# Designs tried in a protein design run: peptides against a protein of PDB entry 2YKT. Part 46

Target 1, 231 residues: chain A of PDB entry 2YKT
Amino acid sequence: SRSEEMHRLTENVYKTIMEQFNPSLRNFIAMGKNYEKALAGVTYAAKGYFDALVKMGELASESQGSKELGDVLFQMAEVHRQIQNQLEEMLKSFHNELLTQLEQKVELDSRYLSAALKKYQTEQRSKGDALDKCQAELKKLRKKSQGSKNPQKYSDKELQYIDAISNKQGELENYVSDGYKTALTEERRRFCFLVEKQCAVAKNSAAYHSKGKELLAQKLPLWQQACADPS

## One batch from the design tools (peptide; aimed at target 1 L25 K105 R111 E186)

Design b2_p19_6 (made by RFdiffusion4)
Pose (drawn by RFdiffusion4):
Structure b2_p19_6 (pose): chain A 225 residues (1-144, 151-231), chain P 19 residues (1-19)
Amino acid sequence: SRSEEMHRLTENVYKTIMEQFNPSLRNFIAMGKNYEKALAGVTYAAKGYFDALVKMGELASESQGSKELGDVLFQMAEVHRQIQNQLEEMLKSFHNELLTQLEQKVELDSRYLSAALKKYQTEQRSKGDALDKCQAELKKLRKKPQKYSDKELQYIDAISNKQGELENYVSDGYKTALTEERRRFCFLVEKQCAVAKNSAAYHSKGKELLAQKLPLWQQACADPS
Amino acid sequence: EAEEFDEEMEEFLEEMEEE
């Protein structure tokens, strides 16, 4: 009986994956693509900015008394080129290693989940029908207490075997369904952890490049008196 | 673990095609 409760829970897990998780994953993939399109716009504009800044640096390089300011502006642009490319690195950890792999899995999953739920429903129904029939055959013999004919005992053994088989099938089917759900959340968490490691390398690179150059830049227009 | 799961999915789908 608890078996029937477990049977419905299992159907519900497959339905949750197919109707809630995968669609939300489709949406997450779409947001990720928009995010990358936007990140591309920023990397491009950052280029225009830094070239405009180098042009100012060239002008200061050709002047009397401001040449070193020219050097400071060159270095600012250079630091940004080094930071940016640590960002382009985090960016490809986004495209090839997250968006592409998510799209690849979700594409195959529709057929896989439809087939797995269906196979489970068919197998569970077929075991339930065979059990009910064996029990009906027994009820027929028993209708027309501590006594049992040879044939009644054979039915009792068969019913016990099939009931044990059905309960194990539902018990294992439930564990499998929860595992399918956990594997999909785990993969998502893993892909995000990978992008996060690259975000840590990007931010660490920026902190050290700036910690190195920033004091010298702040000194370039200080009072010498 | 993710690679093993992908292999299980391919194997299961191949079995379904045979049927």

Design b2_p19_6_s1 (made by RFdiffusion4, then SolubleMPNN; from b2_p19_6, 11 letters changed)
Fold by OpenDDE base, seed 2:
Structure b2_p19_6_s1 (fold): chain B 231 residues (1-231), chain A 19 residues (1-19)
Amino acid sequence: as target 1 above (231 residues)
Amino acid sequence: SEEEAERERLEFLKQVELE
C-alpha cells in the first residue's frame, strides 16, 4: 500500500543518515584533521626555510657590495611570516568552525536519530495494529451477520467499524506522510550544516589567499629590481 | 531516552539556526 511504501521510505531516510551520512561525515572529519596536521607541518618546515633565508640576508647586510640585497632578503622572509600568520588563522578557523563543530554534531546525532527512528516505528506500528484490529473485527462481524437470521442486528455496529477503520487509515497515512517529511527535513538540515561550516572555512581561506597575493604583488617588483639596480 | 534525544535535537537545531 501507499502507506507501507511511505513507511519504508521514512525508515530508509533515517537509516541512510545513520549508516551512510554519519559514518561518511566522521571520515570527512578524520580527513580534515589529517589535512590540518599536514598544513601545520608545512608551517613548521616553512619557518625553518625562511629563518635560513634571514641568515643569508644577514650575511648580505655585512658585505660591502650587497647590503641592499640583505634588506630584500629580510623583506622576503617578513612577507612569508605575514602569509604564514594568515595561514594559521585559517587553520584555527578550519579547526574551530568546521572540524570541532562537525565532530560535536555527529556525536550528538547518533543518539537522537536512533531514538527518533524508534519512536516513529513504535507509533507507526501502534497505529497499524489498531487499524488491523478494527479490520479484523469488521470481518468477523460480517461473517456473523451472514450466518444470522437477523442481519440487521449488526448493521449499526458494522457502520461503527467502517467509520473507525476510515479514521484510523487516515490517521496512519497522515502520520507516515508527516514522518517522511520530517525525516527528509532532518537529512537536509545536516547537509545544510555541513555547507554552512564549509562556507566559513572558505571565507577564511579566501582571506589567506588574498592577503598572500596582495603582499607578494606589492613587493615582488621591488625585489626583482634589486639586482638590476645596485646601490 | 527519547526526551534526552529531543533535547539534543533542539540544541542542534538552535545552533545551526535552521529551526
Scores: peptide ipSAE 0.025, ipTM 0.584, DockQ to the pose 0.121
OpenDDE base, seeds 1, 3, 4, 5: peptide ipSAE 0.020, 0.000, 0.000, 0.007; ipTM 0.442, 0.193, 0.149, 0.336; seed 3 fails the geometry check

Design b2_p19_6_s2 (made by RFdiffusion4, then SolubleMPNN; from b2_p19_6, 9 letters changed)
Fold by OpenDDE base, seed 2:
Structure b2_p19_6_s2 (fold): chain B 231 residues (1-231), chain A 19 residues (1-19)
Amino acid sequence: as target 1 above (231 residues)
Amino acid sequence: SFEEEEKERLEFLEEEEKE
């Protein structure tokens, strides 16, 4: 029936969220944590590299013929420090605004969806069973009427059951239809939340990249000229 | 908002988990 088909579609939406979306989102969070850890590792390794660059700048500053190159090397290290500070801010946002919030929400939404599905199934079954009961009673009444010498005695009751069946069928169809719309809305909501949080991350990432680009664009021409200028 | 909806969902869960 139309209601049975739509019921199957509804349950399939919930099944897809529970069996595909939720595990995939948990994996996404795990991969995000790994990515964050790797970037933190890069930041730490970069500190060692640029600390070593500062040491080279110190040696240049102590030299007789390369003193001005010491300042250039210090500037290079300082620009890197500023870029890394921006990266750390981005990572903090990535952790607090994306990963933590997704981790909290995935569990709550999973519990909610499970309860919502259970409620839907219970009410759908109840309405279906009530319809089936009315159909069965009508069938029994018709059999009784066919075996009776006075079929007109049952005519009013037959009409009542027909009307009840029609009403219950309509109610079931509407309920299942609304259930399907609700399920699709729940699925969309989950993707929308992910998109919104990812947009926030993208904005923070854009700020990081912009700051780095600006700092390097300002200084790089000066650094490129430093070796051409006599001391 | 997502925050307002979260409150409603928590209330729903509290009611359904008690049955």
Scores: peptide ipSAE 0.249, ipTM 0.849, DockQ to the pose 0.596
OpenDDE base, seeds 1, 3, 4, 5: peptide ipSAE 0.248, 0.065, 0.245, 0.094; ipTM 0.845, 0.744, 0.847, 0.769

Design b2_p19_6_s3 (made by RFdiffusion4, then SolubleMPNN; from b2_p19_6, 9 letters changed)
Fold by OpenDDE base, seed 1:
Structure b2_p19_6_s3 (fold): chain B 231 residues (1-231), chain A 19 residues (1-19)
Amino acid sequence: as target 1 above (231 residues)
Amino acid sequence: SEEEEMEERKKFLEEVEKE
C-alpha cells in the first residue's frame, strides 16, 4: 500500500543517517583532528627553519660588507611570522568552529534520532494495528450478515466500520507522510550544519591566504633587488 | 537557533529516557 511504502521510505532515511551518516561524520571529525595536528606540526617545523634564517641574518649584520642583506633576511623571517599568526587564527577557528561543535552534536544527535525513530515506529504501529482491527471486524460482520436471515440488521454497523476504516486510513497516511518529511528534514539539517561550518573554515582560510599574498607581493620586489644594490 | 534546538532535544531525551 501507499502508506506501507512511505513507511519503508521513512525508516530507510533514519537507517541511512544512523548506519552511514553518523559513522562517516565521526570519521570526518577524526580526519579533521589529524589534519589539524599535521598543520600544527608544519607550523613548528617552519619556526625552526626561519629561526635558522634569522641566524643567517645576524651573521650578515655582523659582516663588514653585507649589513643591508641582514635586514632583508630579517624581513623574510618577519613576514613568515605574520603569515604564521594568520595560520594560527585559522587553526583556532578550525578547531573551535568546526571540530568541537561537530563533536558536541554528533552524540546528542545520534541519541535523539534513535529516540525519534522509536517514537515514530511505535505510533505508526499503533495506528496500523487499529486500522487492521477495524478491517477485521468489518470482515467478520460481513460474514455474519451473509449467514443471517435478516442482512439489513447489520447495514448500519457496516457503514460505521467503513467510515472508521476510511478515517483511520487517512490518519495513518497523514502520519506516515509527516514522518517522512520530518526524517528528510533531519537529514538535511545535518548536511546544512556541516556546510555552514565548512563555510566558516573557508572564510578564515581565505583570510590566511590573502594576508600571505599581500605581504609577499609588497616585499618580494625589494628582496629581489637587494643583491644588485651596492653596499 | 542551534543552541535552542540542542536544549529542546536534550529535554526530549530526558523525557523519553525516563519512560
Scores: peptide ipSAE 0.147, ipTM 0.788, DockQ to the pose 0.580
OpenDDE base, seeds 2, 3, 4, 5: peptide ipSAE 0.119, 0.106, 0.144, 0.105; ipTM 0.773, 0.764, 0.789, 0.768; seeds 2, 5 fail the geometry check

Design b2_p19_6_s4 (made by RFdiffusion4, then SolubleMPNN; from b2_p19_6, 9 letters changed)
Fold by OpenDDE base, seed 4:
Structure b2_p19_6_s4 (fold): chain B 231 residues (1-231), chain A 19 residues (1-19)
Amino acid sequence: as target 1 above (231 residues)
Amino acid sequence: SEEEYEQEKLKFLEEEEEE
């Protein structure tokens, strides 16, 4: 029946979220943590490298013939510092605005969806059983009426059961329909949240890349000419 | 809001555990 098909679809949406989406989201979070760790590692290694570059700049500044190159080396390190600060801000956002929030949600969500599905199933079954009972009673009444010398005695009761069946059928269909819409909304909400949080990360990432590009584009020509200029 | 939604989920779980 239409109701049975829609019921199956509703259950499948909940099952898809619980068995496919949530596990995949957990994996996404895990991969995100790995990526964050790798970027943090790059940050640490870069700090050591550019600190060593600063030391080379200090030596140049102490020299008699290369003093101006000391300033160039310091500028290189400073630009790196600014770029790195932007990266750290991006990583902070990545952790706090995406990973942490998703991790908190996915844990609670598993319990919630299980309970929501169970409630839906219980209520759907209850309405279905009530409908079946009314249909069975109508069938019994009709059999009794056929065996009676006065079938008209049961006519009003038959009409009452027919009306009750019609109402219960409509209620069941509406309940299942609403359940399906709710389930789809729940699924969409989860994807939308992921997209929104990923957009925030993307904005911060774009800012990082833009700042790096701007700083390097401004300074690189100057640095490239430093050795060609007389001391 | 998303915060309200999370609170509703918690409330829902509490209600279902009491039954």
Scores: peptide ipSAE 0.394, ipTM 0.888, DockQ to the pose 0.698
OpenDDE base, seeds 1, 2, 3, 5: peptide ipSAE 0.385, 0.390, 0.385, 0.386; ipTM 0.886, 0.888, 0.886, 0.887

Design b2_p19_7 (made by RFdiffusion4)
Pose (drawn by RFdiffusion4):
Structure b2_p19_7 (pose): chain A 225 residues (1-144, 151-231), chain P 19 residues (1-19)
Amino acid sequence: SRSEEMHRLTENVYKTIMEQFNPSLRNFIAMGKNYEKALAGVTYAAKGYFDALVKMGELASESQGSKELGDVLFQMAEVHRQIQNQLEEMLKSFHNELLTQLEQKVELDSRYLSAALKKYQTEQRSKGDALDKCQAELKKLRKKPQKYSDKELQYIDAISNKQGELENYVSDGYKTALTEERRRFCFLVEKQCAVAKNSAAYHSKGKELLAQKLPLWQQACADPS
Amino acid sequence: AAFEEELERMEKFLEEYEE
């Protein structure tokens, strides 16, 4: 009987994956694409900014008394080119390693989940029907206490076997369904961890490039007196 | 590698199911 409760829980897990998880994953993929489209806009504009800044650096390089300021502005643009490309690296860890792989899995999953739930429902129903029929045949013999005919015993053995088979099938089906759910959350967490490692490398690169150059930049217009 | 194995597992299950 708890078996029937477990049977409904299992159907519910497959339904949750097909109707909640995969659609939300589809939405996550769409937000990721918008995010990348926006990140591309920033990388482009950062280019215009830094070229405008190099132009100022060229002007200071051609003057009397301000040449070193020209060097400072060149270095600022250079630091940004090095930071940006550590960012473009985190960006492709986003496209090829996260968005593409998610889209690839979610595409094949619709068919896979529809087929797995269906196969499970058919197998569970077929085992239930065979058990009910064996039990009906036995009830017929028994109707027309510590005594059992040869045939009654054979039915009792068969019912015991099929009941054990049905309960194991429902028990394993439930474990499998929870595992299918967890594999999909684990893959999402793994893809996010990978993008996160590249975000750590990007931010670490920025901290050190600036920790190296920033004091010299702050000194460039200090009072020499 | 684990992702490719999971896709292969899903494709083999579908092929067996269609048969």

Design b2_p19_7_s1 (made by RFdiffusion4, then SolubleMPNN; from b2_p19_7, 8 letters changed)
Fold by OpenDDE base, seed 4:
Structure b2_p19_7_s1 (fold): chain B 231 residues (1-231), chain A 19 residues (1-19)
Amino acid sequence: as target 1 above (231 residues)
Amino acid sequence: SEFEKELKEMEEFLKEFEE
């Protein structure tokens, strides 16, 4: 029946979230943590490298013939510092606004979805059982009427059961339909949350890349000419 | 935040259901 098919579809949505989406999301979070760790490693290594560059700049500044190159080296290190600060902000957002929140949600979601599905199933079954009962009673009444010398005695009661069955059938169909819509909304909400959080990360990433591009584009020509210019 | 609200709603639902 239409109701049965829609019921199956509803259950399948919940199952898909629990068995496909959530495990995949957990994997996504794990991969994100790995990526974060790698970027943190790069950050640390870069700090050491550019700190060493500063030391070279200090030596140049102490020289008699290369003093101006000291300033260039310091500028290079400073630009890196600014770029790195942007990266750190991006990583902070990546951790706090994406990974942590997703992890918290996915952990709670398994329990929530199980409960939601169970609630739906219980109510669906209850309505179905009530419908079945009314149908069974109507059948019994019809059998009794058929065997009676006065079938008209049962006519009003038969009409009452028919009406009750119609109403209960409608209620069941509506409930299952609403259940399906709710399930689809639950699924969409989860994808939307992921998209929104990823957008926030993307904005921060864009800012990082833009800042780096701007700073380097501004300074690089100056640095490239430093050795050609007289001391 | 929207995030916090959603978490609270989920927790409240579970609390009611598990009672």
Scores: peptide ipSAE 0.234, ipTM 0.846, DockQ to the pose 0.899
OpenDDE base, seeds 1, 2, 3, 5: peptide ipSAE 0.226, 0.227, 0.225, 0.232; ipTM 0.842, 0.844, 0.841, 0.845

Design b2_p19_7_s2 (made by RFdiffusion4, then SolubleMPNN; from b2_p19_7, 6 letters changed)
Fold by OpenDDE base, seed 4:
Structure b2_p19_7_s2 (fold): chain B 231 residues (1-231), chain A 19 residues (1-19)
Amino acid sequence: as target 1 above (231 residues)
Amino acid sequence: SEFEKELEEMEKFLEEFEK
């Protein structure tokens, strides 16, 4: 029946979220944590490199003939510091606004979806059983009427059961239909959340790249001329 | 935040379902 088919579809949506989407999301979070760790590693390694560059700048500043090159080296390190600050902000956003929130949701969602599906199944079954009962009672009534010397005695009850069956059938169909729409909405909401959080990360990443480009574009020509200019 | 509201809604649902 239409109701049975839609019921199956509804259950399949919930099952797909629980068995496919959520496990995949957990993997996505794990991969994100690995990516974050790698970027943090880059940050740490870069710090060591540019700290060493600062030391070279100090030596230049102490020299008799290369003092101005010390300032250049310090500027290079300072630009790096500013770029690194932008990267750290991006990583903070990546962690707090994407990974942490997704992790919190996916943990709660396992329980939530299980409960939601069970609630739907229980109510669907209850409505279905009530319908079946009314249909069975009508069938029994009709058999009793057929065997009776006065069938008219049962006519009012028969009409009542017919009306009840019609109403219960409609209620069941509406409930299952609404259940299916709800399930699809639940699925879409989860994808939308992922997209929105990824957009936030992308904006922060863009800011990092833009800042780096601007700073380097401003200073690089000066640094390239430093050795050509007399002291 | 919207995130917090969604979590709260999920928690409320669970509380109602589990009682």
Scores: peptide ipSAE 0.265, ipTM 0.861, DockQ to the pose 0.901
OpenDDE base, seeds 1, 2, 3, 5: peptide ipSAE 0.260, 0.259, 0.252, 0.264; ipTM 0.859, 0.861, 0.857, 0.863

Design b2_p19_7_s3 (made by RFdiffusion4, then SolubleMPNN; from b2_p19_7, 7 letters changed)
Fold by OpenDDE base, seed 4:
Structure b2_p19_7_s3 (fold): chain B 231 residues (1-231), chain A 19 residues (1-19)
Amino acid sequence: as target 1 above (231 residues)
Amino acid sequence: SSFQEELEEMEEFLKEFEE
């Protein structure tokens, strides 16, 4: 029946979220943590490198013939510092606004979805059982009427059961239909949450890339000319 | 935040269901 098919579809949506989406999301979070760790490692290594560059700049500043190159080296290190600060802000957002929130949500979601599905199934079954009972009673009544010398005695009750069955059938169909819409909304909400959080991270990532491009584009011509200028 | 509100709604649902 239409109701049975819609019921199956509803259960399948919940099943897909629990068995496919949530495990995949857990993996996504794990991969994100690995990515974060790698970027943190890059940050640490870069700090050491550019701190060493500053030391080279200090030596140039102490020289008799290369003082101006000391300033260039300091500027290079400073630009790196500013770029790295922007990267750290991006990583902070990546951790706090995406990974942590997704982890908290997915942890609770398994229990929530199980409960939501169970609630739906219980109510669906209750409505189905009530419908089946009315149908069974109508069948019994019709059997009694066929065996009776006065079938008109049961006509009013038959009409009442027919009306009750029609109403219960409609109610069941509506409930299952609403259940399906709810399940699809639950699925969409989870994807939307992921998209929105990823967009926030993307904005911060764009800021990091833009800042780096701007700073380097501004300074690079100056640095490239430094060795050609008379000392 | 909208995130915190969603978590609270989920927790409330679970409390009601488990009672």
Scores: peptide ipSAE 0.233, ipTM 0.840, DockQ to the pose 0.898
OpenDDE base, seeds 1, 2, 3, 5: peptide ipSAE 0.221, 0.227, 0.220, 0.228; ipTM 0.834, 0.838, 0.831, 0.837

Design b2_p19_7_s4 (made by RFdiffusion4, then SolubleMPNN; from b2_p19_7, 8 letters changed)
Fold by OpenDDE base, seed 3:
Structure b2_p19_7_s4 (fold): chain B 231 residues (1-231), chain A 19 residues (1-19)
Amino acid sequence: as target 1 above (231 residues)
Amino acid sequence: SEFQKYLEEMEKFLEEFEA
């Protein structure tokens, strides 16, 4: 029937969220943590590299003929420091606002969706059972009427059951239809949440890249001239 | 935040359902 088909579709939406979306989201969170760790590793490794660069700058500053190049090397290291500060801020946001929130949500969502599905199933079944009962009673009444010497005695009750069946059928169809719309809305809401969180990540990433570009663009011409301008 | 409101909504639903 139409209602049965729509009921199956509704259940499938909830099952898809619970069995496909949420596990995939958990994996996404795990991959995010790995990415965060790798970026932290990059930060640490970069610090070592630029600390070594500072050491080279110190040597230049102590030299007889390369003192000014020491300042250049120090500036290069300082720009790196500022870029890394932006990266660290991005990582904090990535961790606290994205990963933590997604993790909290997905854990709660498993319970929520299970409950929501069960609630829907219970009410759907209740309405279905009530309809089936009325249909069964009508069938019994018709059998009784056919065997009676006075079938007209049951005519009013028959009409009453027919009306009840029609009303219950309509109610069931409406409930299942609304249930399906609700399920689709829940699914969309979860994808929208992910998109919105990724937009925040993109904004933070843009800020990081912009700061790096700005700092390097300002200083690079100066650094490129350093060797051409002997002391 | 919208996030916190969403969590609260989910929690409220669970409380009502599990009661």
Scores: peptide ipSAE 0.261, ipTM 0.855, DockQ to the pose 0.945
OpenDDE base, seeds 1, 2, 4, 5: peptide ipSAE 0.257, 0.257, 0.259, 0.239; ipTM 0.856, 0.855, 0.855, 0.842

Design b2_p19_8 (made by RFdiffusion4)
Pose (drawn by RFdiffusion4):
Structure b2_p19_8 (pose): chain A 225 residues (1-144, 151-231), chain P 19 residues (1-19)
Amino acid sequence: SRSEEMHRLTENVYKTIMEQFNPSLRNFIAMGKNYEKALAGVTYAAKGYFDALVKMGELASESQGSKELGDVLFQMAEVHRQIQNQLEEMLKSFHNELLTQLEQKVELDSRYLSAALKKYQTEQRSKGDALDKCQAELKKLRKKPQKYSDKELQYIDAISNKQGELENYVSDGYKTALTEERRRFCFLVEKQCAVAKNSAAYHSKGKELLAQKLPLWQQACADPS
Amino acid sequence: EEEEEFEEEMEEALEEAEE
C-alpha cells in the first residue's frame, strides 16, 4: 500500500524534471546567452575607451615636461589589456564549458525522460496486473485455514514472489528517479563551479596587477616639495 | 566520471527505446 504512495511519488519526480526543471533550464540558458551578448558589448566598449586613453598617452609622450605622464597612461591601458584577457578567459569558460554543455544535455533529455517514465509506468502496471490476477486465481480456489492444497500453496508461493518483485521495482524506481533529479542539479552546480574558478583567477589577476602599478601612478603628480 | 557514466546510460536507454 505504501507501495502505491511511492509509485505516485516517483511519477511526480519525473513530471517535476520534465515540466519544471528542464523548462527552467531552458530559461537559464537563454539568460546566459543574453548575459554573454551583453558581456561582449562591454569588452568591445572597453576597447574604445582604452584606445582613447592611449591617444592621450601619445600626446603627453611628445610634450616637454609631461612625458612620464604619457608613460603612466600607457601602463593603465596595458594593465587593462591584461585584465581584460583574463576576463575573456572566464568568458569562454562560459560559452564552451557551460552554455554549450547545458544545451547539449537538455536537448537529449526530452526523449530520454519521456521514454524512462513510460517504461517505468508500463513495467509497474504489468507487475501489478500479474499480481492481482494470481491473487484472484487464489481467491477462487480458496472460496470453492491452516490447511492448503498443493495448488493453493503453489499460488501462495507465486503471489509472494510477484509481490516481492513489485515492491522492489517500485522501491528501486523511486531511488532511481531521485538520483536522476540529483544528477541534473549536480551537473548544473559543477558547470557553475568551473566558471567560478575562472572568475577567481580573473579577480586575483586584477588585484595583483593593480597592487603593483597603482602606487607609482598615484605618485606621478605629487608635490615634489 | 559520474556524468560520463550517466551520459552512457542515457545513450543506451535511447538505443533500447529505438529498437

Design b2_p19_8_s1 (made by RFdiffusion4, then SolubleMPNN; from b2_p19_8, 12 letters changed)
Fold by OpenDDE base, seed 2:
Structure b2_p19_8_s1 (fold): chain B 231 residues (1-231), chain A 19 residues (1-19)
Amino acid sequence: as target 1 above (231 residues)
Amino acid sequence: SEFDEYDKEVQELLAEEES
């Protein structure tokens, strides 16, 4: 029936969230943590590299003929420090605004969805059983009427059962329909949350890239000039 | 926000389940 099909669809939405979406989201979070760790590693390694560059700058500053190049090397290291600071801010946002929040939600969500599905199933079954009962009673009444010497005495009661069946059928259909809409809304909310959190990360990432580009674009011509200058 | 309301709904449902 229409209601049975829609019931199956509703259950499938919940099952898809629990069995496909949430596990995939957990994996996404795990991959995010790995990515964060790798980027933190880059930051650490970069610090060592540019600290070594500072040492080269110190040597230049101590030289008789390359003092100005010392300042250039120091500037290079400083620009890098600023870029890395922006990266760290991005990573902090990535951790706090995306990973942590997703992790919190996905942990809670398994229990919630199970409860929601169970509630839906219980009520759906209750309505279905009530309908089936009325249908069975009508059938019994009709059999009794057919075997009676006065079948007309059952006519009013038959009409009452017909009306009750119609009403219960309608209620069941509406309930299942609303249940399906609710389930789809639950699914959509989860995707929307992911998208919104990823957008926040994207904004912070854009800020990191922009800052780095700006700093390098500003300084690079000066550094190139320093190599060409005789003093 | 929509998500804040959703989180409340989640907590309410969980509370009902645990009662």
Scores: peptide ipSAE 0.023, ipTM 0.594, DockQ to the pose 0.906
OpenDDE base, seeds 1, 3, 4, 5: peptide ipSAE 0.020, 0.022, 0.007, 0.020; ipTM 0.532, 0.582, 0.255, 0.534; seed 4 fails the geometry check

Design b2_p19_8_s2 (made by RFdiffusion4, then SolubleMPNN; from b2_p19_8, 9 letters changed)
Fold by OpenDDE base, seed 2:
Structure b2_p19_8_s2 (fold): chain B 231 residues (1-231), chain A 19 residues (1-19)
Amino acid sequence: as target 1 above (231 residues)
Amino acid sequence: SEFEEYEEERKKLLEEEES
């Protein structure tokens, strides 16, 4: 029946969230944590490299013929430090605004969805059983009427059961339809949450990239000329 | 907010399941 088909669709939405979306989201979070760890590793390694560059700048500053190049090397290291600070801010956002929040949501979601599905199933079954009962009673009444010497005696009751069946059928159909809409809304909400959190991270990432581009664009011409223009 | 209302609804549903 239409109601049964819609019921199956509703259950499938909940199952898709629980069995496909949530596990995939957990994997996404895990991959995000790996990415964060790798970027933290890059940060540490970069610090060592640019600290060594500072040392080269110190040597240049101590030289008689390359003193001005010391300042250039220091500037290079300083620009890197500033870029790295922006990266760290982005990573904090990545951790706090995306990963942590997604992890909290996915942890709580399994129980919620199970409860929601169970509630829907219980009520759907209750309405279905009530309908089936009325249908069974009508069938019994009709059988009794066929065997009776006075079938007209049961006509009013037959009409009452027909009306009750019609009403219960309508209620069941409406309930299942609303259940399907609710399930789709639940699914959409989860995707929207992911998109919104990813957008927040993207904004912070854009700030990192913008700052890096700005700093390098400002200083790179100066550094490129440093050897040609001795002080 | 709509989000807060949803979280409250989720909390209520979880409490009903545990009762």
Scores: peptide ipSAE 0.026, ipTM 0.589, DockQ to the pose 0.807
OpenDDE base, seeds 1, 3, 4, 5: peptide ipSAE 0.024, 0.024, 0.020, 0.015; ipTM 0.559, 0.593, 0.475, 0.411; seeds 3, 4 fail the geometry check

